# Peptides against a protein of PDB entry 6UG1: the designs that were tried, part 107

Target 1, 304 residues: chain A of PDB entry 6UG1
Amino acid sequence: SNEERKRRKYFHMLYLVCLMVHGFIRNEWINSKRLSRKLSNLVPEKVFELLHPQKDEELPLRSTRKLLDGLKKCMELWQKHWKITKKYDNVGLYMRTWKEIEMSANNKRKFKTLKRSDFLRAVSKGHGDPDISVQGFVAMLRACNVNARLIMSCQPPDFTNMKIDTSLNGNNAYKDMVKYPIFWCEVWDKFSKKWITVDPVNLKTIEQVRLHSKLAPKGVACCERNMLRYVIAYDRKYGCRDVTRRYAQWMNSKVRKRRITKDDFGEKWFRKVITALHHRKRTKIDDYEDQYFFQRDESEGIPD
Target 2, 301 residues: chain A of PDB entry 6UG1 as posed
Amino acid sequence: SNEERKRRKYFHMLYLVCLMVHGFIRNEWINSKRLSRKLSNLVPEKVFELLHPQKDEELPLRSTRKLLDGLKKCMELWQKHWKITKKYDNEGLYMRTWKEIEMSANNKRKFKTLKRSDFLRAVSKGHGDPDISVQGFVAMLRACNVNARLIMSCQPPDFTNMKIDTSLNAYKDMVKYPIFWCEVWDKFSKKWITVDPVNLKTIEQVRLHSKLAPKGVACCERNMLRYVIAYDRKYGCRDVTRRYAQWMNSKVRKRRITKDDFGEKWFRKVITALHHRKRTKIDDYEDQYFFRRDESEGIPD

## One batch from the design tools (peptide; made by RFdiffusion4, then SolubleMPNN)

Design b2_p18_3_s4 (from b2_p18_3, 8 letters changed)
Fold by OpenDDE base, seed 5:
Structure b2_p18_3_s4 (fold): chain B 304 residues (1-304), chain A 18 residues (1-18)
Amino acid sequence: as target 1 above (304 residues)
Amino acid sequence: SLEVILKESKKKAEELLK
C-alpha cells in the first residue's frame, strides 16, 4: 500500500538518524584523553616520524610514501595489540530485514548497551567486535596527532524493498555479511591533498580511492546486509560529512535510487541531519574534498 | 537541533505505527 511505503520511508529515516548519532557518540568516545595516552604508547618514535614526514619540495610523492608506510606499520602494531575479535551479536549494525524489525518490536529483548567505560576498557585490552577494533585504531592514530576520520557505512532497512517477507535464508549469511566492513578509517594526506582509506581490521588494506574502492560491497549475498548508501565521516574536531561519493562508483545511476535523498524532501531532511551533527567550521580540506566529489559527479555523468 | 529532528522523526514514526 501507499501507507506501508510511507511507514517504511519514515522508519528508515528514524533508523538512519539513530545510526548517525551512534557514529557521532563513538567518535566522541575515541577522543578520550585517557585512551589517547594509553594508545600513543603503542606507536614507536620511528613509526611516529613516518606518520609526520617532512614535505619533500622536489617530490611530494616521497612524503606520501612515508605516510603510507607509517600507516601500514600502525596496522601491524594494531593487530599485535588486538587479542580477541568477537563475533557480532546477531547482525551487529549490518542491515536488518523488515521481518526482523517487526519480530524485534514484539520481543522486548534487553539489548545490552555498551557503556563508554566498557568501550574504553575493551579498546585498551584489545577485546571486542570488529567495529570496536576499527574505532580503537582511529583513536590510536588521533593519539599520534594524525588527522584520522571514523567512517561509518550506515545500514538502515531498505525502504525501497516493498516485499512482505524479507527473510534471508542461508547458513553462510554471517560470512557474506562480514566480508565487507561497516566501519573503517580515512587519513588526510596533506601532500597529495586527498583522503587515504584504511581498513585495519577486515580487509587489512590501505587504498587511495580514485574511481572504485575495495571496501564497496560486491555480489548479491554481500549486499543483502551491507548496501553502500550512507558513508558518513566523523573527524577529530566533530565534523560530519557525507563521503558516499568516494566509495560509490555508480552514485547517480544506482546508489541515489536507494537513498532518502532521491527526492527534494529527503535531500533537505538529510542536509538538516548532517548540519546538526557537524560541529566545526569549514576548512581547506573540505574544499579539496568537495572539488574531488564534483569531479567524480562530472566523470560519472547523468544515468541514461 | 538534532533533538527536534529526532522528536519530529519519532513523532512521524509513532503516528504511522498507530
Scores: peptide ipSAE 0.032, ipTM 0.721, DockQ to the pose 0.071
Fold by OpenDDE base, seed 4:
Structure b2_p18_3_s4 (fold): chain B 304 residues (1-304), chain A 18 residues (1-18)
Amino acid sequence: as target 1 above (304 residues)
Amino acid sequence: SLEVILKESKKKAEELLK
């Protein structure tokens, strides 16, 4: 019905805001001074120097290469620190079906909300799910004064899916679900004026995204619980930005149709949410990023 | 404010769950 379509749209909006607030809170927690002091000790001086290369005036690419090498070594150090990767409870922050949402509303299951103290302890010990691990990695980079963003791929239920039963069948669902991350890192390259993508946990990859990312889910089974729609960046200064354009090859043709921002009402609403979570002034980094997004929109064109 | 957005979104979702 038209009513069920409206219901799913508004529930999607509510769920999306809750996810974006969760990302904001986690971004605040990883700014913990106590955690920062502990995690800085994981990074040797030689690796710190690679994270902060001098500007090569002859070839700025040499400075970028040093930063990339520093980030690679940080990933290796992080793997040594991280002792226990826990499985997600159920589906974690991956996308739920409408049926799963309805069933969960009826089940008085005490959601064990992870407290800030428990999170900080988990990161400090190297014990937790992949999301906690990524968040801890961002904290380590921030402890080394790197301009690292926490990236969250928000997975609200698909309001464009009007099927009554959206049950996902069976056994391989977890492996397909976790094939691509929900959380990752971006690092500002001051030399190239670009964000570097870092997945320290799942794919263990560093990318300078041009047209596509390896972090973008591919294949039907992987996309069932991980649809690239709302990739939100949380910086060390409590900035909040939509960076979906970086990771979406087909923003205009495919991704936009699955976003609340497909209509003017949804666009205005989503801008209000971003603005409410954005606690810093605009910077020249935002100008370079917006210029990159503009060029990506022009290069994709209007879908046929 | 974020609170207003949450409250409005919640209210609209609840109105359609009735």
Scores: peptide ipSAE 0.032, ipTM 0.722, DockQ to the pose 0.068
Fold by OpenDDE base, seed 2:
Structure b2_p18_3_s4 (fold): chain B 304 residues (1-304), chain A 18 residues (1-18)
Amino acid sequence: as target 1 above (304 residues)
Amino acid sequence: SLEVILKESKKKAEELLK
């Protein structure tokens, strides 16, 4: 019905705000001074120097290469620190079906909310789910004075899916779900004026995204619980930015149709949410990023 | 504010759940 379409749209909006607030809170927690002091000790001086290369005036690319090598070594150090990767409870923060939401509304499931103290202990010990691990990795880079962002791919229920039953059957559902991350890192490269994408936990990859990312879900099975629609960046200064354009190859043709921002009402609403979570002034880094997004939008064109 | 957005979104969701 038209009413059910409206219901799913508004429930999607509510769920999206809750996810974005969760990302904001986790981003605040990883700024812990106590955690920072502990995590900085994981990074040897030689690796710290690679994270902070001098500008090579002859070939700026050499400085970027040093930074990339430093980030690679940081991923290796993080693997040594991280002792226990827990499985997600149920689907974690991956996308739920409408049926799962309806069934969950009827069942008073007490979700155990992880407290800040428990999170900080988990990161410090190297014990937790992949999301906690990624968040801890961002905290380690921030402890080394690296401009690292926490990235969250928000997975609200698909309001464009009007099917009543979308039950996902089978034991492979978890493997397909966790094939791609929902949390990762971005690092600012001051030499190339670009964000470097870092997945320290899932794919264990570093990439300089040009047209597409390895972190973008590909294939039907993985997209059932991980649909790239809302990739939100949280920086160390409590900036909040929509960076979906970086990771979406087909933003205009495919991704926009699955977002609340497909209509003017949804766009204005989503801008209000971003503004409410953005707690810093604009910087030259935001100018370079917006220029990159503009160029990516022009290069994609308008879908016919 | 974020609180207003949450309250409005919650209210609208609850109105559609009735």
Scores: peptide ipSAE 0.032, ipTM 0.722, DockQ to the pose 0.070
Fold by OpenDDE base, seed 3:
Structure b2_p18_3_s4 (fold): chain B 304 residues (1-304), chain A 18 residues (1-18)
Amino acid sequence: as target 1 above (304 residues)
Amino acid sequence: SLEVILKESKKKAEELLK
C-alpha cells in the first residue's frame, strides 16, 4: 500500500538518525584522554616517525610511502594488541529485514547497552567485537597525533524493499554478513591531499581509493545485510561528513535510488541531520575532499 | 537541533503506525 511505503520511509529515517548518533557517541568515546595515554604506548618511536614523515620537497610520494608503511605497522601492532574478537550479538549493526524489525518490536528483550566504561575497558584489554576493535584502532592513531576519522556504513532497513515477507531464505551465513566491514578508518595524507582508507580488522587492507573500494560490498549474499548507502565520517574535532561518494562507484545511477536523498525533501532532511552532528568549522581538508567528490561526480556522469 | 529531527521523525513514524 501507499501507507506501508510511507511507514517504511519514515522508519528508515528514524533508524538512520539513531545509527548516525551511535557513530557520533562512539567517536566521542574514542577521544578519551585516559584511553589515548594507554594506546600511544603501543606504538614504538620508529613507527611514530613513519606516521609523521618529513615533507620530501623533491618527491612528496616518498613521504606518502613512509606514512603507508607506518599505517601497515600500526595494523600489525593492533593485531598483537587485540586478543579476543567476539562475534556480533545477532546481526550487530548490519541491516535488518522488515520482518526482523516487526518481530523485535514484539520482543521486549532488554538489550544490554554497552556503557562508556565498558567500551574503554574492552579497547584497553583488546577484547570485543570487530566494531569496537576498529574504533580502538582509530583511537590509537589519534593518540599518535594522526588525523584519523572513524567511518561508519549506516545500515537502516531498505525502504525501497516493498516485499511483505523479507525473511532471508536460509541461514545467511554469518560469514557472508561479516565479509565486509561496517566500521573502518580514514587517515589524512597531507602530502597527496587525500584520505587513505584503512580496514585494520576485517580485510586488513590499506587503500588509496580512486574509483573503486575493496570495502564496497559485492555479491547478492553480502549485500543482503550490507548495502552501501550512507558512509559517514567522524573526525577528532567532532566533524561529521557524508563520504559515500568515495566508496560508491555508481552513486548517481544506483546508490542514490536507495537513499532518502533521492528527492529534495530527503536531501534537505539529511543535510539537517549532518549539520546537527557537525561541530567544527570548515578547513582546507574539507575543500580538497569536496573537490575530489566533485571530480568523482563528473567522472561518473549522468546515467543514461 | 538533533532532538527536533528525532521528535519529528518519531512523530511521523507513529502517525503511520496508527
Scores: peptide ipSAE 0.033, ipTM 0.727, DockQ to the pose 0.068

Design b2_p18_4_s1 (from b2_p18_4, 9 letters changed)
Fold by OpenDDE base, seed 1:
Structure b2_p18_4_s1 (fold): chain B 304 residues (1-304), chain A 18 residues (1-18)
Amino acid sequence: as target 1 above (304 residues)
Amino acid sequence: SFKKLLEELSELLEKFLG
C-alpha cells in the first residue's frame, strides 16, 4: 500500500539518523585522552617517523610511500594488540530485513547498551567485535597525531523493498554478511592531497581509491545485509561528511536509487542531518575532497 | 542538549538493533 511505502520510508529515515548518531558518539569515544595515552605506547618511534615523513621536494610520492609503510606497520601492531575478536550478536549493525524489524518490535529483550567505559576497556584490552577493533585502530592513529577518520557504512532497512516477507534464506548468511566491513578508516595524505582507505581488521588492506574500492560489497549474498548507500566519515575534529561517492562506482546509476536522497525532499533532509552532525569549520582538505567527488561525478556521467 | 539527544538515539538504536 501507499501507507506502507510511507511507513518504510520514514522508518528508514529514523533508523539512518540513529546509525549516524551512533557513529558520531563512537567517534567522540575514540577521542578519549586516556585511551590515546595508552594506544600511543603501541607505536614505536620508527613507525611514528614513517607516519610523519618529511616532504620530499623532488618526489612527493616517496613521502606517500613512507606513510603507507607506516600504516602497514600500524596494522601489524594492531593485530598483535587485538587478542579476542568476538562475533557479532545477531547481525550487529548490518542491514535488517523488514520481517526482522517487525519481530524485534514484539520482543521485549533487555538489550544491554555498550557504555563508554566498557568500550574504552574493550579497546584497551584488545577484546571486542570487529567494529570496536576498527574504532580502536582509528584511536591509535589519532594518538600518533595522524589525521584519521572513522568511516561508517550505514545500513538502514531498504525502503525500496516492498516485499512483505524479506526473510533471508542461506546457510552461509553470517559469512556472507561479514565478508565486507561496516566500519573502516581513512587517513589524510598531505602529500598527494587524498584520503587513503584502510581496513585494518576485515580485509586488512590499504587502498588509494580512484574509481572503485575493494570494500564495496559485491555479489547478491553479500549485498543482502551490506548495501553501499551511506558511507559517513567522522574526523578527529567532529566533522561529518558523506563520502559515499568515493566507494560507489555507480553512484548515479545504482546507489542513488536506494538512498533517501533520490528526490529533492530526501536530499534536503539528509543535508540537514549531515549539517547537524558537522561540528567544525570547512578546511582546504574538504575542498580537495569535494573536487575529487566532482571529478568522479563527471567521469561517471548522468545515467540516461 | 544535542549530546543527550545523540546518546538517547544511540541507545535507542542499540536497543532496536539488539
Scores: peptide ipSAE 0.032, ipTM 0.710, DockQ to the pose 0.860; fails the geometry check
Fold by OpenDDE base, seed 3:
Structure b2_p18_4_s1 (fold): chain B 304 residues (1-304), chain A 18 residues (1-18)
Amino acid sequence: as target 1 above (304 residues)
Amino acid sequence: SFKKLLEELSELLEKFLG
């Protein structure tokens, strides 16, 4: 019905705000001074120097290569630190079906929320789910004075799906779900004036995204619980930015149709949410990023 | 406070997801 369509749209909006707020809170937690002091000790001086190369005036690419090598070594150090990777409880922050949402509303199970103290302890010990691990990795880079962002792929229920979902039963469903991450890292390269994408936990990859990302879900099974729609970046100064354009090959033709921003009302609403979560002034880094997004929009063209 | 609202929304999300 038209009423059910409206209900799903509004529920999607509420759910999206809750996810974006969750990302904001986790971004605040990883700025802990106590955690920073502990995690900085994991990074040897030689690796710290690679993270902060001098500008090569002859060939800036040499400086970028040092940074990339430093980030690779940080990923290796992080793997040594992380002792226990827990499975997600149920589906974690991956996308739920509408049926699962209806069923959960009836089951008032006491969900135990993770407290800040428990999170900080988990990161310090190297014990937790993949999301906590990624968040801890961002904290380690920030402890080394690296301009690292926490990236969250927000997975609200699909308001465009009007089908009655069949139960996704089976062990293969979990493997397909976790094939691609929900959280990852971006690092500012001051030499190339670009963000470097880092997945330290899931795919264990570093990439300089031009047109395609390895982190973008591919295949029907993987997209059931992970649809690239809202990729939100949280920086160390409490900036909040929509960076979906970086990871979406087909932003205008495919991704936009599944976003609340498909219409003017949704666009204005979503901008208000981003503005409410953005707590810093604009910088030259934002200008470079916006220029990159503009070039990506021009290169995609208008879908015929 | 804005922070408290964020925490409440996060908890609400976890309850809806749990």
Scores: peptide ipSAE 0.029, ipTM 0.704, DockQ to the pose 0.784; fails the geometry check
Fold by OpenDDE base, seed 4:
Structure b2_p18_4_s1 (fold): chain B 304 residues (1-304), chain A 18 residues (1-18)
Amino acid sequence: as target 1 above (304 residues)
Amino acid sequence: SFKKLLEELSELLEKFLG
């Protein structure tokens, strides 16, 4: 019905705000000075120097290569630090079906909210789910004065799915779900004037995304609980930016149709949400990023 | 405060996700 369509749209909007707020809170937690002091000790001086290369005036690419090598070594150090990767209790922050949402609303189960103190302890000990691990990795890079962003792929329920029952009955459902991450890292490369994508936990990859990312979910089974629609970046200065364009090869043709921003109302609303979560002034980094997104939009063109 | 609202929304999300 038209009423059910409206209900799902509004619930999607509410859920999206809650997810984006969760990302904001986690981004604040990883800025903990106590955690920073502890995590900085994991990074040897030689690796710190690679993270902060001098500008090579002859070949700026040499400086980028040093940064990439530093990030690779940081991933290796992080793997040594992280002792226990816990499974998600259910689906974590992956996408739920409408049926699962309706069923959970009826179950008054006391969900144990992870407190800030428990999070900091988990990161410090190297014990937790993959999301906590990624967030801790971002904290370690920030502790080394790297301009690292926490990236969150927000997975609100699909308001374009009007099916009543969307139960996912597959035995391999968990493996397919966790094939691609929900959280990852971006690092600013001041030499190339681009964001470097880092997945330290799931795929263990470093990318300089041009047209596509390895982090973008592929295949029907993986996309059931992980639809790339809202990739939100949280920086160390409490900036909040929509970076979906980086990771969406087909933003205009495919991704936009699954976003609240498909219409003017949704676009205006979503812009208000981003603005409310964006707590810093614009910088030249934002200008370079917006220019990149513009070029990517022009290159994709208008879908036929 | 905005922070308190965010915490409440996060808790709400966790309740819906639990």
Scores: peptide ipSAE 0.030, ipTM 0.705, DockQ to the pose 0.827; fails the geometry check
Fold by OpenDDE base, seed 2:
Structure b2_p18_4_s1 (fold): chain B 304 residues (1-304), chain A 18 residues (1-18)
Amino acid sequence: as target 1 above (304 residues)
Amino acid sequence: SFKKLLEELSELLEKFLG
């Protein structure tokens, strides 16, 4: 019905805001000074020097290569630090079906909200789910004065799915779900003027995304609980930016149709949400990023 | 403050759902 369509749209919007606020809170927690002091000790001086290379005036690419090597070594150090990777409780922050949402509304399940103190202890000990691990990795890079962003792929329920029963059946449902991450890292490369994508936990990869990312979910089974629609970046200065364009090959033709921003009302609303979560002034880094997104939009073209 | 942010977001949601 038209009423059910409206209900699902509004519920999607509410759920999206809750997810974006969750990302903001986790980004604040990883800025803990106590955590920073502890995590900086994990990075030896030689690796710190690679993270902060001098500008090579002859070939700036050499400086980028040093940074990439430093990031690789940081991923290795992080794997040594992390002792226990817990499975997600149920589906974690992956996408729920409409049936699961309806059933959950009837079940007064007390979601145990992780407290800030428990989070900081978990990161410090190296015990937690993959999301906590990624968030801790971002904290370690920030402790080394690296301009690292926390990236969150927000998974609100699909308001474009009007099916009543969307139950997901399958023995491999968890494996397919966790094949691609929900949280990852971006690092600013001051030499190339680009963001470097880092997945330290799931795929254990570093990418300089041009057109495609390995972190973009592929295949029907993986996309059931991980649909790339809202990739939000949280920086160390409490900036909040939509970076979906980086990871979406087909932003205009495919991804936009599944976003609240498909119409002018949704676009204006979503901009207000981003603005409410964005707590810093614009920088030259934002200009370079916006230029990159513009070039990507021009290169994709207008969908037929 | 986080409280202020929640209030701002709540107001934004109310304006949208109303």
Scores: peptide ipSAE 0.023, ipTM 0.666, DockQ to the pose 0.089

Design b2_p18_4_s3 (from b2_p18_4, 7 letters changed)
Fold by OpenDDE base, seed 1:
Structure b2_p18_4_s3 (fold): chain B 304 residues (1-304), chain A 18 residues (1-18)
Amino acid sequence: as target 1 above (304 residues)
Amino acid sequence: SEKEEFEKLYELLEKFLG
């Protein structure tokens, strides 16, 4: 019905705001001074120096290579620190079906929220789910004075799915769900004027995204609970930016159709949400990033 | 009911988003 379409749209909007606020809160927690002091001790001086290379005036690419090597070593150090990777409770922050939402509304399950103190303890001990691990990795890089962002792929229910029964069946459902991350890291490369993508936990990869990302979900089974629609970046100064364009090959032709921003009303609303979560002034880094997104939009073209 | 709370949330969302 038209009413059910409206209901699903508004529920999607509410759920999206809750997810984006969750990302903001986690980004605040990883700025803990107490945590920073502990995590900085995990990084030897030699690795710190690689994270902060001098500018090579002859070949700036040499400086970028040092930074990449430093980040690789940080991933290795993080793997040594992280002792226990817990499975997600149920589906974690992956996408729920409409049937699961309806069933959960009928069942007063007490959702236990993780407290800040418990989060900080989990990161410090290296015991937690993959999301906590990624968030801790971002905290470690920030403790080393690296300009690292927390990235969150927000998974609100699909308001474009009007099917009544959306039940997902299958023994491999969890494996398919966790094949791609929903949290990762970006690091600013001051030499190339680009963001470097780092997945320290899931795929254990570092990439300089041009047109394609390894982190973009592929295949029907993986996309059932992880649909690339809202990739939000949270920086150390409480900036909030939509960086979906980086990871979406087909932003205009495919991704936009699955976003609230498909129409002018949704675009204006989503901009208000971003503005409310963006607590810093614009910088030259934002100018370089916006220029990159503009070039990506021009290169994709208008879908026929 | 939880349904009524969600309906109120939708009404509130409509009021603040209109």
Scores: peptide ipSAE 0.018, ipTM 0.600, DockQ to the pose 0.050
Fold by OpenDDE base, seed 2:
Structure b2_p18_4_s3 (fold): chain B 304 residues (1-304), chain A 18 residues (1-18)
Amino acid sequence: as target 1 above (304 residues)
Amino acid sequence: SEKEEFEKLYELLEKFLG
């Protein structure tokens, strides 16, 4: 019905705000000074130097390569630190079906909120789910004075799906779900004036995204619980930015149709949400990023 | 405060995640 369509749209909006707030809170927690002091000790001086290379005036690419090598070594150090990767108890922050949402509303299960203190302890000990691990990795890079962002792929229920959802009960459902991450890292490369994508936990990859990302979900089974729609970046200064354009090859043709921003009302609403979560002034880094997104929009073109 | 509102939204989210 038209009423059910409206209900799903509004519920999607509410759920999206809650997810974005979750990302904001986790981003605040990883800025803990106590955690920073502990995590900085994981990074040897030689690795710190690679993270902060001198500008090569002859070939700036050499400086970028040093940074990439430093980030690779940081991933290795992080793997040594992380002792226990817990599975998600259910689907974590992956996308729920409308049926699952309806069932959860009826079953008042006490979700055990992870407190800030528990999070900090989990990161410090290297014990937790993949999301906590990624967030801790971002904290470690920030502890080394690297301009690292926490990236969150927000997975609100698909308001464009008007079907009655069947149970996604399959033996490989968990493996397919976790094939691609929900959280990852971006690092600012001051030499190339670009963000470097880092997945330290799931795919264990570093990439300089131009047109395609390895982190973009592919295949029907993987996309059931992980639809690339809202990739939100949280920086160390509490900036909040929509960076979906980086990871979406087909932003205009495919991704936009699945976003609340498909219409003017949704666009204006979503901008208000971003603005409310964006707690810093604009910087030159934002200018370079916006220029990159503009170029990506022009290069994709308008779908025929 | 804006922070308290966000905390309430987070609690609300957890009710839906549970």
Scores: peptide ipSAE 0.027, ipTM 0.706, DockQ to the pose 0.793
Fold by OpenDDE base, seed 4:
Structure b2_p18_4_s3 (fold): chain B 304 residues (1-304), chain A 18 residues (1-18)
Amino acid sequence: as target 1 above (304 residues)
Amino acid sequence: SEKEEFEKLYELLEKFLG
């Protein structure tokens, strides 16, 4: 019905705000000074120097290569630190079906909210789910004075799915779900004027995304619980930016149709949400990023 | 406060994730 369509749209909006606020809170937690002091000790001086290379005036690419090597070594150090990767309880922050949402609303289960203290302890010990691990990795890079962003792929329920029964087939569902991450890292490369994508936990990859990312879900089974729609970046200065364009090959043709921003009302609303979560002034880094997104929009063109 | 509003939204999220 038209009413059910409206209900799903509004529920999607509410759920999206909650997810974006969750990302904001986690981004605040990883700025903990106590955690920073502990995590900085994991990074040897030689690796710190690679993270902060001198500008090569002859070939800036040499400086980028040093940074990439430093980030690779940081991933290796992080793997040594992380002792226990817990499975997600249920589906974690992956996308729920409408049926699952309705069933959960009826189940008065006391969801055990992870407290800040428990999070900091988990990161310090190296014990937790993949999301906590990624967030801890971002904290470690920030502890080394790296301009690292926490990236969150927000997975609100699909308001474009009007099917009543969206039951997913059970057996391989978890393996397919966790094939691609929900959280990852971006690092600012001051030499190339670009964000470097880092997945330290899931795919264990470093990318300089041009047109395609390995982090973008592919295949029907993987996309059931992980649809690339709202990739939100949280920086160390409490900036909040929509970076979906980086990871979406087909933003205009495919992704936009599944976003609240498909219409003018949704676009204005979503801008208000981003603005409310964006607690810093604009920088030159934002200018370079916006220019990159503009070029990506022009290169994709308007879908026929 | 904005913080309290965010905490409420987080709690709301947890209710739907539970």
Scores: peptide ipSAE 0.028, ipTM 0.706, DockQ to the pose 0.821
Fold by OpenDDE base, seed 3:
Structure b2_p18_4_s3 (fold): chain B 304 residues (1-304), chain A 18 residues (1-18)
Amino acid sequence: as target 1 above (304 residues)
Amino acid sequence: SEKEEFEKLYELLEKFLG
């Protein structure tokens, strides 16, 4: 019905705000000074130097290569630190079906909220789910004075899906779900003036995204619980930016149709949400990023 | 405070994730 369509749209909006706020809170937690001191000790001086290469004036690419090598070594160090990767409780922050949401509303299951203290302990010990691990990795890089962002792929229920029964009863459902991450890292490369994508936990990859990302879900089964629609970046100064354009090859033709921003009302609303979560002044880094997004929009062309 | 409102929204999300 039209009423059900409206209900799903509004619920999607509410759920999206809650997810974006979750990302904001986690980004605040990983800025803990106590945690920073502990995590900085994981990075030896030689690796720290690679993270902060001198500017090669002749060939800036050499400096970028050092940074990339430093980041690779940080991923290796992080794997050594992380002792226990817990499975997600249920589906974690992956996308739920409408049926699952309706059923959950009836179940008084006390979801145990992870408190800030418990999170900090989990990161410090190296015990937690993949999301906590990624968030801890971002904290470690920040502890080394690297301009690292927490990236969150927000997975609100698909308001464009009007199917009643999507039973995801496959034995491989969990495997397909966790094939691609929900959280990852971006690192600012001051030499190339680009964000470097880092997935330290799931795919264990470093990428300089041009046209497509390895982190973008592919295939029907993987997209059931992980649809690339709202990729939000949280920086160390409490900036909040929509970086979906980086990871979406087909932003205008495909992704936009699945977003609340498909219409003017949704665009204005979403801008208000981003503005409310963005607590810093604009920088030159934002200018370079916006220029990159503009170039990507031009290169995609107008959808046929 | 805006922070308290965000915490309430987070708690609300957890009810739907439970």
Scores: peptide ipSAE 0.032, ipTM 0.684, DockQ to the pose 0.761

